# Peptides against a protein of PDB entry 5K2M, part 38

Target 1, 273 residues: chain A of PDB entry 5K2M
Amino acid sequence: MRIGITYTVLRREEMAIKERAGEFGEVVMLHEDDLLFPGNYDLDVVIIRNVSHFKALYTARLFESEGIPTVNSSRLIFEAGDKLFATLRLAGKVPVPEWKAALSEGGALRVPDSLGYPLVSKPVFGSWGRLLAKVNDRDSLEAVLEHRKWMKNPLYGIHYFQEFVEKPGRDIRSYVIGGEFVGAIYRYSNHWITNTARGGKAEPCSDPEVEELSVKAWEAFGEGALAIDIFESEKGLLVNEVNPNMEFKNAARVTGADMAGKLVEYAVEVAKT

## One batch from the design tools (peptide; aimed at target 1 T8)

Design b2_p19_7_s4 (made by RFdiffusion4, then SolubleMPNN; from b2_p19_7, 12 letters changed)
Fold by OpenDDE base, seed 5:
Structure b2_p19_7_s4 (fold): chain B 273 residues (1-273), chain A 19 residues (1-19)
Amino acid sequence: as target 1 above (273 residues)
Amino acid sequence: DLFKLIIEEEEKFIKEFYS
C-alpha cells in the first residue's frame, strides 16, 4: 500500500496523518511544490490536505484523472466546499438555517423580505469565519453589497444569506468519516462567530442527537470525511455547513478521538475499492 | 485570469493565517 498525502502547510493534522499512514504502508509526502501533472505517480490513494479549497479540488481531480482515488474526492470537495452547494445537499436531509441566494444586487436587496433582519451575509467560499457580516438593517445591507461590488473575486457576486441564529455562546463541530461518527466538540466564543481559529475554546460534545444529525448530514453527500458545523437554535439543531478540509487538531485533543487514524483507515478502504 | 485571481486571494489568506 502506497499512500500519498498532499499538503500546503505541515500542520498538526498532517503530521498525525503521516504518522498513522505509516502503520498501513509506505507514505509519500507531496508538498504543493512537488506536484506536476501529468505525472507517473505510483500511489494507491491520495489523502488531500491542501489548505486552498481550489488547489485541493484541482489536485484531487488531477490524481483521479491518473486513476488514483483521493480522500476527499473532487466531487465531494466541490459540493461540500461551497456553502451554497452544500446547503442544497443538506436542505433535503436535515434542518438548516433559513437561507436565500441572489445573483444580483437587486435580488439581494429583496432578501430581507423573506429572511427579515438580522441576517448573515456569507461568501460561498472561504474558511475561518472570513468575510461574514451580520446585517442588522437596510443601511448595513446596502453597505455590504456596495463593498462587494468592488471586490475583485467574481464569486462575491453570488450573494448567499442566512437567518441570524441566536446561539448559546457556542456551536458544535462534529466529524463523520466514511459514514461513521467519530466525535464532536463544542466551540465557545463571546463573539457571534464561534470558530476556534478565532480564539474559541473547545470542549467534548457527547449528545446522541448531534451524532444522529451528523450522520444524516454526511449521508446528504454519501462519501468522504467531513467536519460538520451545527448550531443550537431556539428551534433545535441546525446544520450550518460542512467542511471537506477536516481540521481536527482541537477536536482530537479534547475528545481523544483518533481522527487521523480513522481518516487513514478510510483512505485504505477507498484504495481497495 | 479568473482562477489566478481566486488562487492569489486564497494564498494571501493562507499566508496571513499560518504566518
Scores: peptide ipSAE 0.439, ipTM 0.914, DockQ to the pose 0.789
OpenDDE base, seeds 1, 2, 3, 4: peptide ipSAE 0.406, 0.409, 0.431, 0.439; ipTM 0.905, 0.907, 0.913, 0.913

Design b2_p19_8 (made by RFdiffusion4)
Pose (drawn by RFdiffusion4):
Structure b2_p19_8 (pose): chain A 273 residues (1-273), chain P 19 residues (1-19)
Amino acid sequence: as target 1 above (273 residues)
Amino acid sequence: FSREATDENIAEAEALLAL
């Protein structure tokens, strides 16, 4: 059993994964510099841990082209990692915040007629709560759209919006791996953006409703290891987002759950074809 | 980027696995 781990830097998560994988077989640490294709790699499975979402997608696709299964797969990395594609997959399967998509500035200006104010603008490929905007009126919408327009990346032209959900000073992050619920936390902040990457704080979450909803959200994709974001609202729990390159160092510490071990166990199972 | 982890990261990762 040879287990590959692709990485950019060795965060706590990557170090814990390396250790757990060592109990099952030879670990081959693959920095981005070690990635060259086409190439001969002798691996039964690769755990994708690249910090860049896009580099993780392409390395997963490249290893798949060498006949080497990846965790997560290139398909899941793309579908789950893009807010719009992921929302299309979650819709009708679990409750989600109301959302709209527009393809131009003009189309985006009509979004408030459907969603109302306040509304949330976010990039389709983003993480760590970056470039999220709470838009309270038309002037703010025009300001966000004007800035998005001048940004170089054509992906900023895909305008994705959600109604603003009044959360109780926190949100929920849960983890489902291979269909098994493995844990959840609250992420607190005095700010409406609660990501731990922006200073949000983890506490254990033992709400049985989140376990079931988290499994249903995972089932919309039917594979892999997903970190799932959930909002509490006046209309019950809403699934906001899914994440295919999970960070869990605060979550594992707070809940005591072995998220690195469970990811590895799942990877060994996919390594057996 | 560096191929090596910091001492802090190593120690903390080991502490997490010991839970």

Design b2_p19_8_s1 (made by RFdiffusion4, then SolubleMPNN; from b2_p19_8, 9 letters changed)
Fold by OpenDDE base, seed 5:
Structure b2_p19_8_s1 (fold): chain B 273 residues (1-273), chain A 19 residues (1-19)
Amino acid sequence: as target 1 above (273 residues)
Amino acid sequence: MSREASQEAIEEAREILSL
């Protein structure tokens, strides 16, 4: 078996995936600079670890066009990596924060009539809480909309909003790979944007309700490896978003789960299908 | 690669490396 690994930066995750993949076959590391299509790639499967959502999406689709399966698939990256498309999948299966989408400034200005204040403005793409805004009032909403109007990317014209969820100074990140729950962590932060990337403490989360909800959230997509962000709310657990380009270094360290091994095992199964 | 796409990747990489 020949396992490709595409990457932008060799992180701890990519090193762990490389090491574990070496136990199953020959490993071919493919930096973004090594990728040229169409190509004659002799690979049974490719693990997609490109940092950019769009580079990951296009890389996956390019390998698939050559008959090489990818983990994650271009379909999963597309649907899970867009917050609105992910919400559309999730909302049919699991509890999600109340949300609204608008396709114009005039539509966006009516969102508070349904969600009230405070609400959260999100871009449909992006990581690490980039361009998340807590919108407390009309003036703040107008300011966010005005700024987006001058952004070059037309995707900023897709206005996605959620209710503001009061969190207990933490959120949950779980991991589901091939339909198996692998582990979960609490991410502690004093900021309303909980992210371990911003210096938050991580602790193990052992909750059967989180495990069940995480598997159901994965089943909304039905394939691949997902990190799942869950909020603890007064309404119970809410699935906020999913990530098809999961970082797991902190979660693997805290839980002791072999997330890299589970990802490679799943990629080997995909290669045999 | 356009200078802009490399800057976004460098900013993402810097954000990741600053983590």
Scores: peptide ipSAE 0.019, ipTM 0.537, DockQ to the pose 0.058
OpenDDE base, seeds 1, 2, 3, 4: peptide ipSAE 0.019, 0.019, 0.019, 0.019; ipTM 0.601, 0.599, 0.608, 0.618; seeds 1, 2, 3, 4 fail the geometry check

Design b2_p19_8_s2 (made by RFdiffusion4, then SolubleMPNN; from b2_p19_8, 8 letters changed)
Fold by OpenDDE base, seed 2:
Structure b2_p19_8_s2 (fold): chain B 273 residues (1-273), chain A 19 residues (1-19)
Amino acid sequence: as target 1 above (273 residues)
Amino acid sequence: SSREASEETIEEAREILAL
């Protein structure tokens, strides 16, 4: 077994994946600077750990073009890593926050007619709550839309909105790998954006409803390794988003789950199919 | 810890630059 690991930065996750992969075979670490395609890669599977969503997507697709399976697949990265595309998958299987998409300013200005205020404006791409805006009124909506006009990336012209979900000062992040629930954590924040990357406290989450919902959310995609962000709302549990390029250092530390091992085990299974 | 927050901030900055 020859296991590739693509990476931008050698984080705790990549170190753990490398260590666990070494138990199953030869490990080939592939920094972004080392990746040239087409290439003659002698690998049975590649674990994709590029930080950039787009770099991860293209890296996965490039290895797949060489006949090498990836974890995650380019399909999964594409569908799960875009918030709107992920919502389209999730909405067919699990409860999600109410959402609207608009393709123009004129369309976006009508979103409150359906969702009311407050709204959350999200870019379809990006992590760590970047460019999330709580839109409380018309003036705030106009300001967000005006700013988006001056953003160079055409994807900022895709206007994705959710209802604002009142949360109990936390959210849930669960992890499902190969259809197996691996673990979940509460992420505490005093801000409406819950993110552990901003110094939030994490605690273990042991809730059978979270486990069931997490597996169902994974089944909306049907492959790979996903982190799943779940809100505790007045309407019950809502799947907010999924991440096909998950950080898990905090979750692994808090739960004691061998998330790196589970990811490697799944990659080895994928290599055998 | 302040160290974890600093590492995570660096990771965030790198991802912004990587998009």
Scores: peptide ipSAE 0.021, ipTM 0.606, DockQ to the pose 0.047
OpenDDE base, seeds 1, 3, 4, 5: peptide ipSAE 0.017, 0.019, 0.021, 0.020; ipTM 0.592, 0.596, 0.599, 0.598

Design b2_p19_8_s3 (made by RFdiffusion4, then SolubleMPNN; from b2_p19_8, 8 letters changed)
Fold by OpenDDE base, seed 5:
Structure b2_p19_8_s3 (fold): chain B 273 residues (1-273), chain A 19 residues (1-19)
Amino acid sequence: as target 1 above (273 residues)
Amino acid sequence: MSREASEEAIEEAREILAL
């Protein structure tokens, strides 16, 4: 078994994945600077740990074109890493926040007629709450839309909105790998954007409803390793988004779950199919 | 800022630069 690991930065997660992969076979670390295609890669599977969503997507697709399976697959990275495409998968299987998509400013200006205020504006791509806006009124909506006109990336012209979900000063992040629930954490924050990256405390989450919902959310995609962001709302649990490029250092530390081992085990299974 | 929050902020900055 020869296991590739692609990476941009050697994080705690990549170190843990490397260590655990060494128990199953030969490990080949592949920095982004080492990647040229077409190549003659002698690998049975590649674990994709590129930081950039697009670099991860293209790296996965390039290895797949050479007959080398990837974890995650380019299909999963594509569908789960886009908030709108992820919502389309999720909405058929699990409760999600109310959402609207618009393809023009004129369409976006009518979103409050359905969702009301406050609402949340999201880009379809990006992490750590980047370019999330709480839109409280018409003037704020117009300002967000005006700024989007001047952004160079055409994907900023895809207007994705959610209802504003009032949260109890926390959210939930769960992890599902190969259809198995691995663990979950509460992320505490006084900010409406709950993210541990912003200095939030993490605590273990042991809730059977979270476990069941997390597995159902993963089943909307049907493959790979996903981090799942869940909101506690007055309507119950809502699946907000999924992440195919999961960070898990805080969750692994807090829960004691072997997330790196589970990811490697799944990659070894994928290599055998 | 905790050491962990600083590591995560550096990671966020690297992702922004990698886009």
Scores: peptide ipSAE 0.023, ipTM 0.645, DockQ to the pose 0.047
OpenDDE base, seeds 1, 2, 3, 4: peptide ipSAE 0.017, 0.021, 0.016, 0.017; ipTM 0.603, 0.621, 0.594, 0.615; seeds 1, 3 fail the geometry check

## One batch from the design tools (peptide; aimed at target 1 F125 R130 K152 N153)

Design b2_p20_1 (made by RFdiffusion4)
Pose (drawn by RFdiffusion4):
Structure b2_p20_1 (pose): chain A 273 residues (1-273), chain P 20 residues (1-20)
Amino acid sequence: as target 1 above (273 residues)
Amino acid sequence: GTLTKHLFELADDYDADLES
């Protein structure tokens, strides 16, 4: 059993994964510098841990081209990692915040007629709560759209919006691996953006409703290891997003759950074809 | 390879744009 781990830097998550994988077989640490294709790699499975979402997608696709299964797969990395594609997959399967998509500035200006104010603008490929905007009126919408327009990245031209959900000073992050619920936390903040990457704080979450909803959200994709974001609202729990390159150091510490171990166990199972 | 170098440069551009 040879288990590959692709990484950018060795965060706590990557170190814990390396250790757990060592109990099952030879660990081959693959920094981005070690990635060259086409190439001969002798691996039964690769755990994708690249910090760049896009580098993780491409390395997963490249290893798949060498006949080497990846966790997570290139398909899941793309579908689950893009807010719009992921919302299309979650829709009708679990409750989600109301959302709209537009393809131009003019189309985006009509979004408030459907969603109302306040509304949330976010990039389709983003993480860590970056470039999220709470838009309370037309002037703010025009400001966000004007800035998006001047940004170089054509992906900023895909305008994705959600109604603003009044959350109770926190949100929920849960983890489902291979269909098994492995844990959840609350992420508190005085700010409406609650990511731990922006200073949000983790606490254990033992709400049985989140466990079931989290499995249903995972079932919309039917594979892999997913970190799932959930909002509490006046209309019950809403699934906001799913994440295919999960961070969990605060979550594992707070809940005591072995998220790195469970990811590895799942990877060994996929390594057996 | 050439494709690997191209994909990784593209991904860096996307990351830089997101951080901006």

Design b2_p20_1_s1 (made by RFdiffusion4, then SolubleMPNN; from b2_p20_1, 14 letters changed)
Fold by OpenDDE base, seed 2:
Structure b2_p20_1_s1 (fold): chain B 273 residues (1-273), chain A 20 residues (1-20)
Amino acid sequence: as target 1 above (273 residues)
Amino acid sequence: SAETEAAFKKADELEKDLLE
């Protein structure tokens, strides 16, 4: 078996995936600079680890066009990597924070009429809590909307809002690969944005409710490897978002779970179908 | 190694700056 791994930078995750993949077959590391299409890639499956959501999406689709399956698939990357599209999938299966989407400033200004304040403004793409804004009032909303007008990417004109969820100084990140729950962690932060990638403490999360909810959240998409972000709220557990290009170095360290191995095993199974 | 940690730190910084 020949396993491709596409990447932008060699992170701890990519190194772990490479190492584990070597146990199953020949590994072909493919930096973004190595990727030209159409190509004659002799690969049975490709693990997509490009940092950029869009580069990951297009890379997956390009390999698929050559008959090579990818983990994750372009479909999954497309639906899970967009916060709004992910919400649409999730909302049908699991509890999610209350949300509104608007396609204009005029529409966005009416969001508080439905959700009230405070709100969280999110871009539909991006990681590391980038461009998340807590919107406490009308003046803040107007400011966020004004700034969005000057952002060059048209996707910033898609106005996605959630209710502000009061969290207990932490959130949960779980991992589901091929429908199997692999593990979960608490991510602690003194800020309303809880993300260990921006600095924070991680601890193991052993909660059967989290496991069940995580699997259900994965089932909303029905394939691939997902990191799932879950909030602990007064309303219970809420699935906030999913990530089809998951970081897992902290989770693997804290839980001891072989997340890289599970990802490779899933990729091998995908290659056989 | 120190070099490996520096590389990973740089990768993390790069990821923050990249448009996803």
Scores: peptide ipSAE 0.018, ipTM 0.512, DockQ to the pose 0.078
OpenDDE base, seeds 1, 3, 4, 5: peptide ipSAE 0.014, 0.015, 0.014, 0.014; ipTM 0.501, 0.510, 0.507, 0.504; seed 3 fails the geometry check

Design b2_p20_1_s2 (made by RFdiffusion4, then SolubleMPNN; from b2_p20_1, 13 letters changed)
Fold by OpenDDE base, seed 4:
Structure b2_p20_1_s2 (fold): chain B 273 residues (1-273), chain A 20 residues (1-20)
Amino acid sequence: as target 1 above (273 residues)
Amino acid sequence: SAETQRAFEEADKVEAELLA
């Protein structure tokens, strides 16, 4: 078996995936600079580890066009990697924070009529809590919307909002690969944005409700490897978002779960289907 | 970590390119 791994930056995750993939077959590391399509790729499956959501999406689709399956698939990356599209999938299966979407500034200004304040403004794409804004009032909303007008990417004109969820100084990140729960962590932060990449501490999370909810969240998409962000709210557990381009080094370290191995095993399974 | 920082920088670069 020949396993491709596309990447932008060789992180701990990519190194771990490479190492584990080597146990299952020949590994071909493919930096973004190595990718040209159409091409003659002799690969049975490609693990997509591009940092950019869009580069990951297009890379996956391009390999699929060559008849090479990817983990994650372009479909999954598309559906899960967009916060709004992910919400559309999740909302029918699991509890999610209340949300609104608007396609204009005028529409966005009416969002508080439904959600109230405080609310969270999110870009539909992006990682590590970038461009998240806690919007406490009308003035803040107007400011966020004004700034969005000057952003060049038209996707910033898609206005996605959630209710602000009060969290107990932490959130949960779980991992589901191929429909199997692999592990979960608590991410601690004094900031309302909890992210281990931003210096948040991680601890193991062993909660049957988290496990069940995580699997259900994954089932909303029905394929691939997903990191799932879950909030502990006064209303119970809420699935905030999913990530089809997961970082897992902290989770693997803290839980001892073989995240890289599980990902590779799933990729091998995909290659055989 | 240094790796995470590099990932952030690269992601920021990509995003900046999308915003150019």
Scores: peptide ipSAE 0.028, ipTM 0.597, DockQ to the pose 0.070
OpenDDE base, seeds 1, 2, 3, 5: peptide ipSAE 0.018, 0.020, 0.027, 0.016; ipTM 0.573, 0.534, 0.641, 0.522; seed 5 fails the geometry check

Design b2_p20_1_s3 (made by RFdiffusion4, then SolubleMPNN; from b2_p20_1, 14 letters changed)
Fold by OpenDDE base, seed 1:
Structure b2_p20_1_s3 (fold): chain B 273 residues (1-273), chain A 20 residues (1-20)
Amino acid sequence: as target 1 above (273 residues)
Amino acid sequence: SHMTEEEFKKADEFEEDLLK
C-alpha cells in the first residue's frame, strides 16, 4: 500500500496522518510544489490536505484523472466545500437553518421578505467565519450588498443567507469518517461566530442525538471524511455546514479520538475498492 | 514549514482574494 498525502503546510493534523499512514504502508508526502500533472505517481490512494479549497479540489481531480482515488474525492470537496452546494445536499436529509440564495442584488433585497431579520450573510466559500455578517436591518443589507459589488471574486455575487440562529454561546463540531461517527466537541464563544481559531474553549460532546444527526448529515454526501458544524437552536439541532478539509487537532486532543487513524483507515479502504 | 494559525488564516485569505 502506497499512500500519498498532499499538503500546503505540515500542521499537527498532517503529522498525525503521516504517522498513522506509516502503519498501513509506504507514505509519500507531497507538498504543493511537488505536484505536477500529468505525472507518474505510483500511489494507491491520496489523502488531500491542501489548505486551499480550490487547490484541494483540483489536486483531487488531477489524481483521479490518473486513476488514483482520493480522500476526499473531488466530488465531495466540490459539493461539501461550497456552503450553498452543501446546503443543497443537507436540506433533503437533515434539519438546516432556513436559507435563501439570490443571484443578484435585486433578488437579495427580497430575502428578508421570506426569512425576516436578523439574517446571516455568508460567502459560499471561505473559512474561519470570514465575511460572515449579521444583517439586522435593511440598511445593513444594502451595505453588505454594496460591498459585494466591489469584491473581485465573482463568487461574492452569489448571495447566500441564513436565518440568524440564537445559540447557547456554543456550537458543535462533529466528525464523521467513512460513515462512522468519530467524535464531537462543543466550541464556546461569546461572539455569535463560534471559532476555535480565535481562542475559544473546546469541550467533549457526548450526545446521541448529535451522533445520529452527524451520521445522517454525512449520508447526504455518502462518502469521505467530514467535519460537521451543528447548532443548538430552539427548534432543535440544525446542521449549519460541513467541511471536507477538516481541522481536527483540537477535537482529537479534547475527545481523545484517533481522527488521523480513522482517516487513514478509510483511505486504505478506498484504495482497496 | 511551521505556520501559526494567524499566518495560516492570512495566507488562506490571500489565496482566496486572488481567485477570479
Scores: peptide ipSAE 0.025, ipTM 0.655, DockQ to the pose 0.073
OpenDDE base, seeds 2, 3, 4, 5: peptide ipSAE 0.020, 0.025, 0.022, 0.019; ipTM 0.619, 0.664, 0.628, 0.611; seeds 2, 3, 4 fail the geometry check

Design b2_p20_1_s4 (made by RFdiffusion4, then SolubleMPNN; from b2_p20_1, 15 letters changed)
Fold by OpenDDE base, seed 4:
Structure b2_p20_1_s4 (fold): chain B 273 residues (1-273), chain A 20 residues (1-20)
Amino acid sequence: as target 1 above (273 residues)
Amino acid sequence: SAETEKAFKEAEEFEKDLLE
């Protein structure tokens, strides 16, 4: 078994994946600078750990074009890594925050007619709460839309909005790999954007409802390794988003779950299929 | 961690590249 691992930065996650992969076969570390295609790579599977969503997506697709399966697949990265596309999958299977999408400023200005205020403006791509805006009123909406006009990337012209969900000072991040629930954590923050990467406290989450919902959320995609962000709301648990390029160092530390091992095991299974 | 901070910076730079 030859396991490739693509990466941008050798984080704790990549180090753990490398270490665990070494127990299953030969490990080939592939920094982004090492990637040239077509490359005729001799690999049975590639674990995609590029930081950039787009680099991860293209890397996965490029390996797949050479007949090498990836974890995650380019399909999964594409569908799960875009907040709108992910919402489209999730909304058919699990409770999600109310959402609207608009393709123009004129359309976006009508979003409050359906969602009301406050609402959350999200780019369809990006991580760590970048360019998330709590939009409390019309003036704020106009400001966000005006700023989007000056952003050169056309994806910023895709206007994705959610209802603002009041959270109990925390959210939940769960992990499902190959359809198996691996673990979950509470992420605490006094800010409406909760992210442990920004210094939030993490604690283990042991809730059967979270486990069930997490598996159902994963089933909306039907493959791969996903981190799932869940809100505790007045109307119950809501799946906010999924991440096909998950960070898990905090979750692994807090839960004791072998996230890296489970990911490698799944990659080995994918290689054998 | 330092690695996480580096990853954040690299991701931010990537987003800048997308904005250029």
Scores: peptide ipSAE 0.019, ipTM 0.542, DockQ to the pose 0.072
OpenDDE base, seeds 1, 2, 3, 5: peptide ipSAE 0.014, 0.023, 0.014, 0.017; ipTM 0.520, 0.613, 0.533, 0.518; seeds 2, 5 fail the geometry check

Design b2_p20_2 (made by RFdiffusion4)
Pose (drawn by RFdiffusion4):
Structure b2_p20_2 (pose): chain A 273 residues (1-273), chain P 20 residues (1-20)
Amino acid sequence: as target 1 above (273 residues)
Amino acid sequence: EAELDEEFFEALDWLEETLK
């Protein structure tokens, strides 16, 4: 059993994964510098841990082209990692915040007629709560759209919006791996953006409703290891997003759950074809 | 913001270097 781990830097998550994988077989640490294709790699499975979402997608696709299964797969990395594609997959399966998509500035200006104010603008490929905007009126919408227009990346031209959900000073992050619920936390902040990457704080979450909803959200994709974001609202729990390159150091510490171990166990199972 | 804006292009440049 040879288990590959692709990484950019060795965060606590990558170190814990390397350790757990060592109990099952030879660990082959693959920095981005070690990635060259086409190439001969002798691996039964690769755990994708690249910090760049896009580099993780491409390395997963490249290893798949060498006949080497990846966790997570290139398909899941793409579908789950893109807010719009992921919302299309979650819709009708679990409750989600109301959302709209537009393909131009003019189309985006009509979004408030459907969603109302306040609304949330966010990039389709983003993480860590970056470039999220709470838009309270037309002037703010025009300001966000003008700025998005002048940004170089054509992906900023895909305009994705959600109604603003009044959360109770926190949100929920849960983890489902291979269909098994492995844990959840609350992420608190005085700010409406609650990511731990922006200073949000983790506490244990033992709400049984989140466990069931988290499994249903995972079932919309039917594979892999997913970190799932959930909002509490006046209309019950809403699934906001799913994340295919999960961070969990605060979550594992707070809940005591072995998220790195469960990811590895799942990877060994996929390594057996 | 700038880092996030360049992330996709940097990944493509990197992909070109990763491919023979």

Design b2_p20_2_s1 (made by RFdiffusion4, then SolubleMPNN; from b2_p20_2, 10 letters changed)
Fold by OpenDDE base, seed 5:
Structure b2_p20_2_s1 (fold): chain B 273 residues (1-273), chain A 20 residues (1-20)
Amino acid sequence: as target 1 above (273 residues)
Amino acid sequence: EEEFDREKEEAEEWLKKVLK
């Protein structure tokens, strides 16, 4: 078994994955600078750990074009890494925040007629709460739309909105790998954007409802390793988004779950199929 | 630690209000 690991930065997660992969076979670490295609890669599977969503997506697709399976697959990265496409998968299987998509400024200005205020503006791509805006009124909506107009990436012209969900100063991040629930954490923050990267604290979450919902959310995609963001709301648990390039250092530390081992085990099974 | 404890207490109070 030859296991590739692509990466941008050698984080604790990549070190843990490397260590665990060494128990199953030869490990080939592939920094982004080492990747040139087409190439002659002698690998049975590649674990994708590129930081950039798009670099991860293209890297996965490039290996797949050479007949090498990836974890995650390019399909999963594409569908789960886009907030709108992820919502389309999730909405038919699990409770999600109410959402609207508009394809023009004129359409976006009508979103409050359906969702009301406050609402949340999200780019369809991005991580760590970048370019999230809580929109409390018409003036704020107009300002967000005006700023989006001057952004160079055409994907900023895809206007994705959610209802603002009142949360108890925390959210839940769960992890499902190969259809198995691995663990979950509470992320505490007084800011409406809960993220451990922004100073939030993490605690173990042991809730059977979270486990069941997390597995159902994973089943909406049907493959791979996903981190799942869940809100506790007045309406109950809501699946906000998923991440196909999960960070798990804090979750592994807090829960004691062998997330790196589970990821490698799944990659080995993918290599055998 | 103190800020964390406060955030946890606030979260627990919110949950008690929503789950009643």
Scores: peptide ipSAE 0.244, ipTM 0.783, DockQ to the pose 0.013
OpenDDE base, seeds 1, 2, 3, 4: peptide ipSAE 0.016, 0.015, 0.224, 0.144; ipTM 0.385, 0.458, 0.776, 0.689

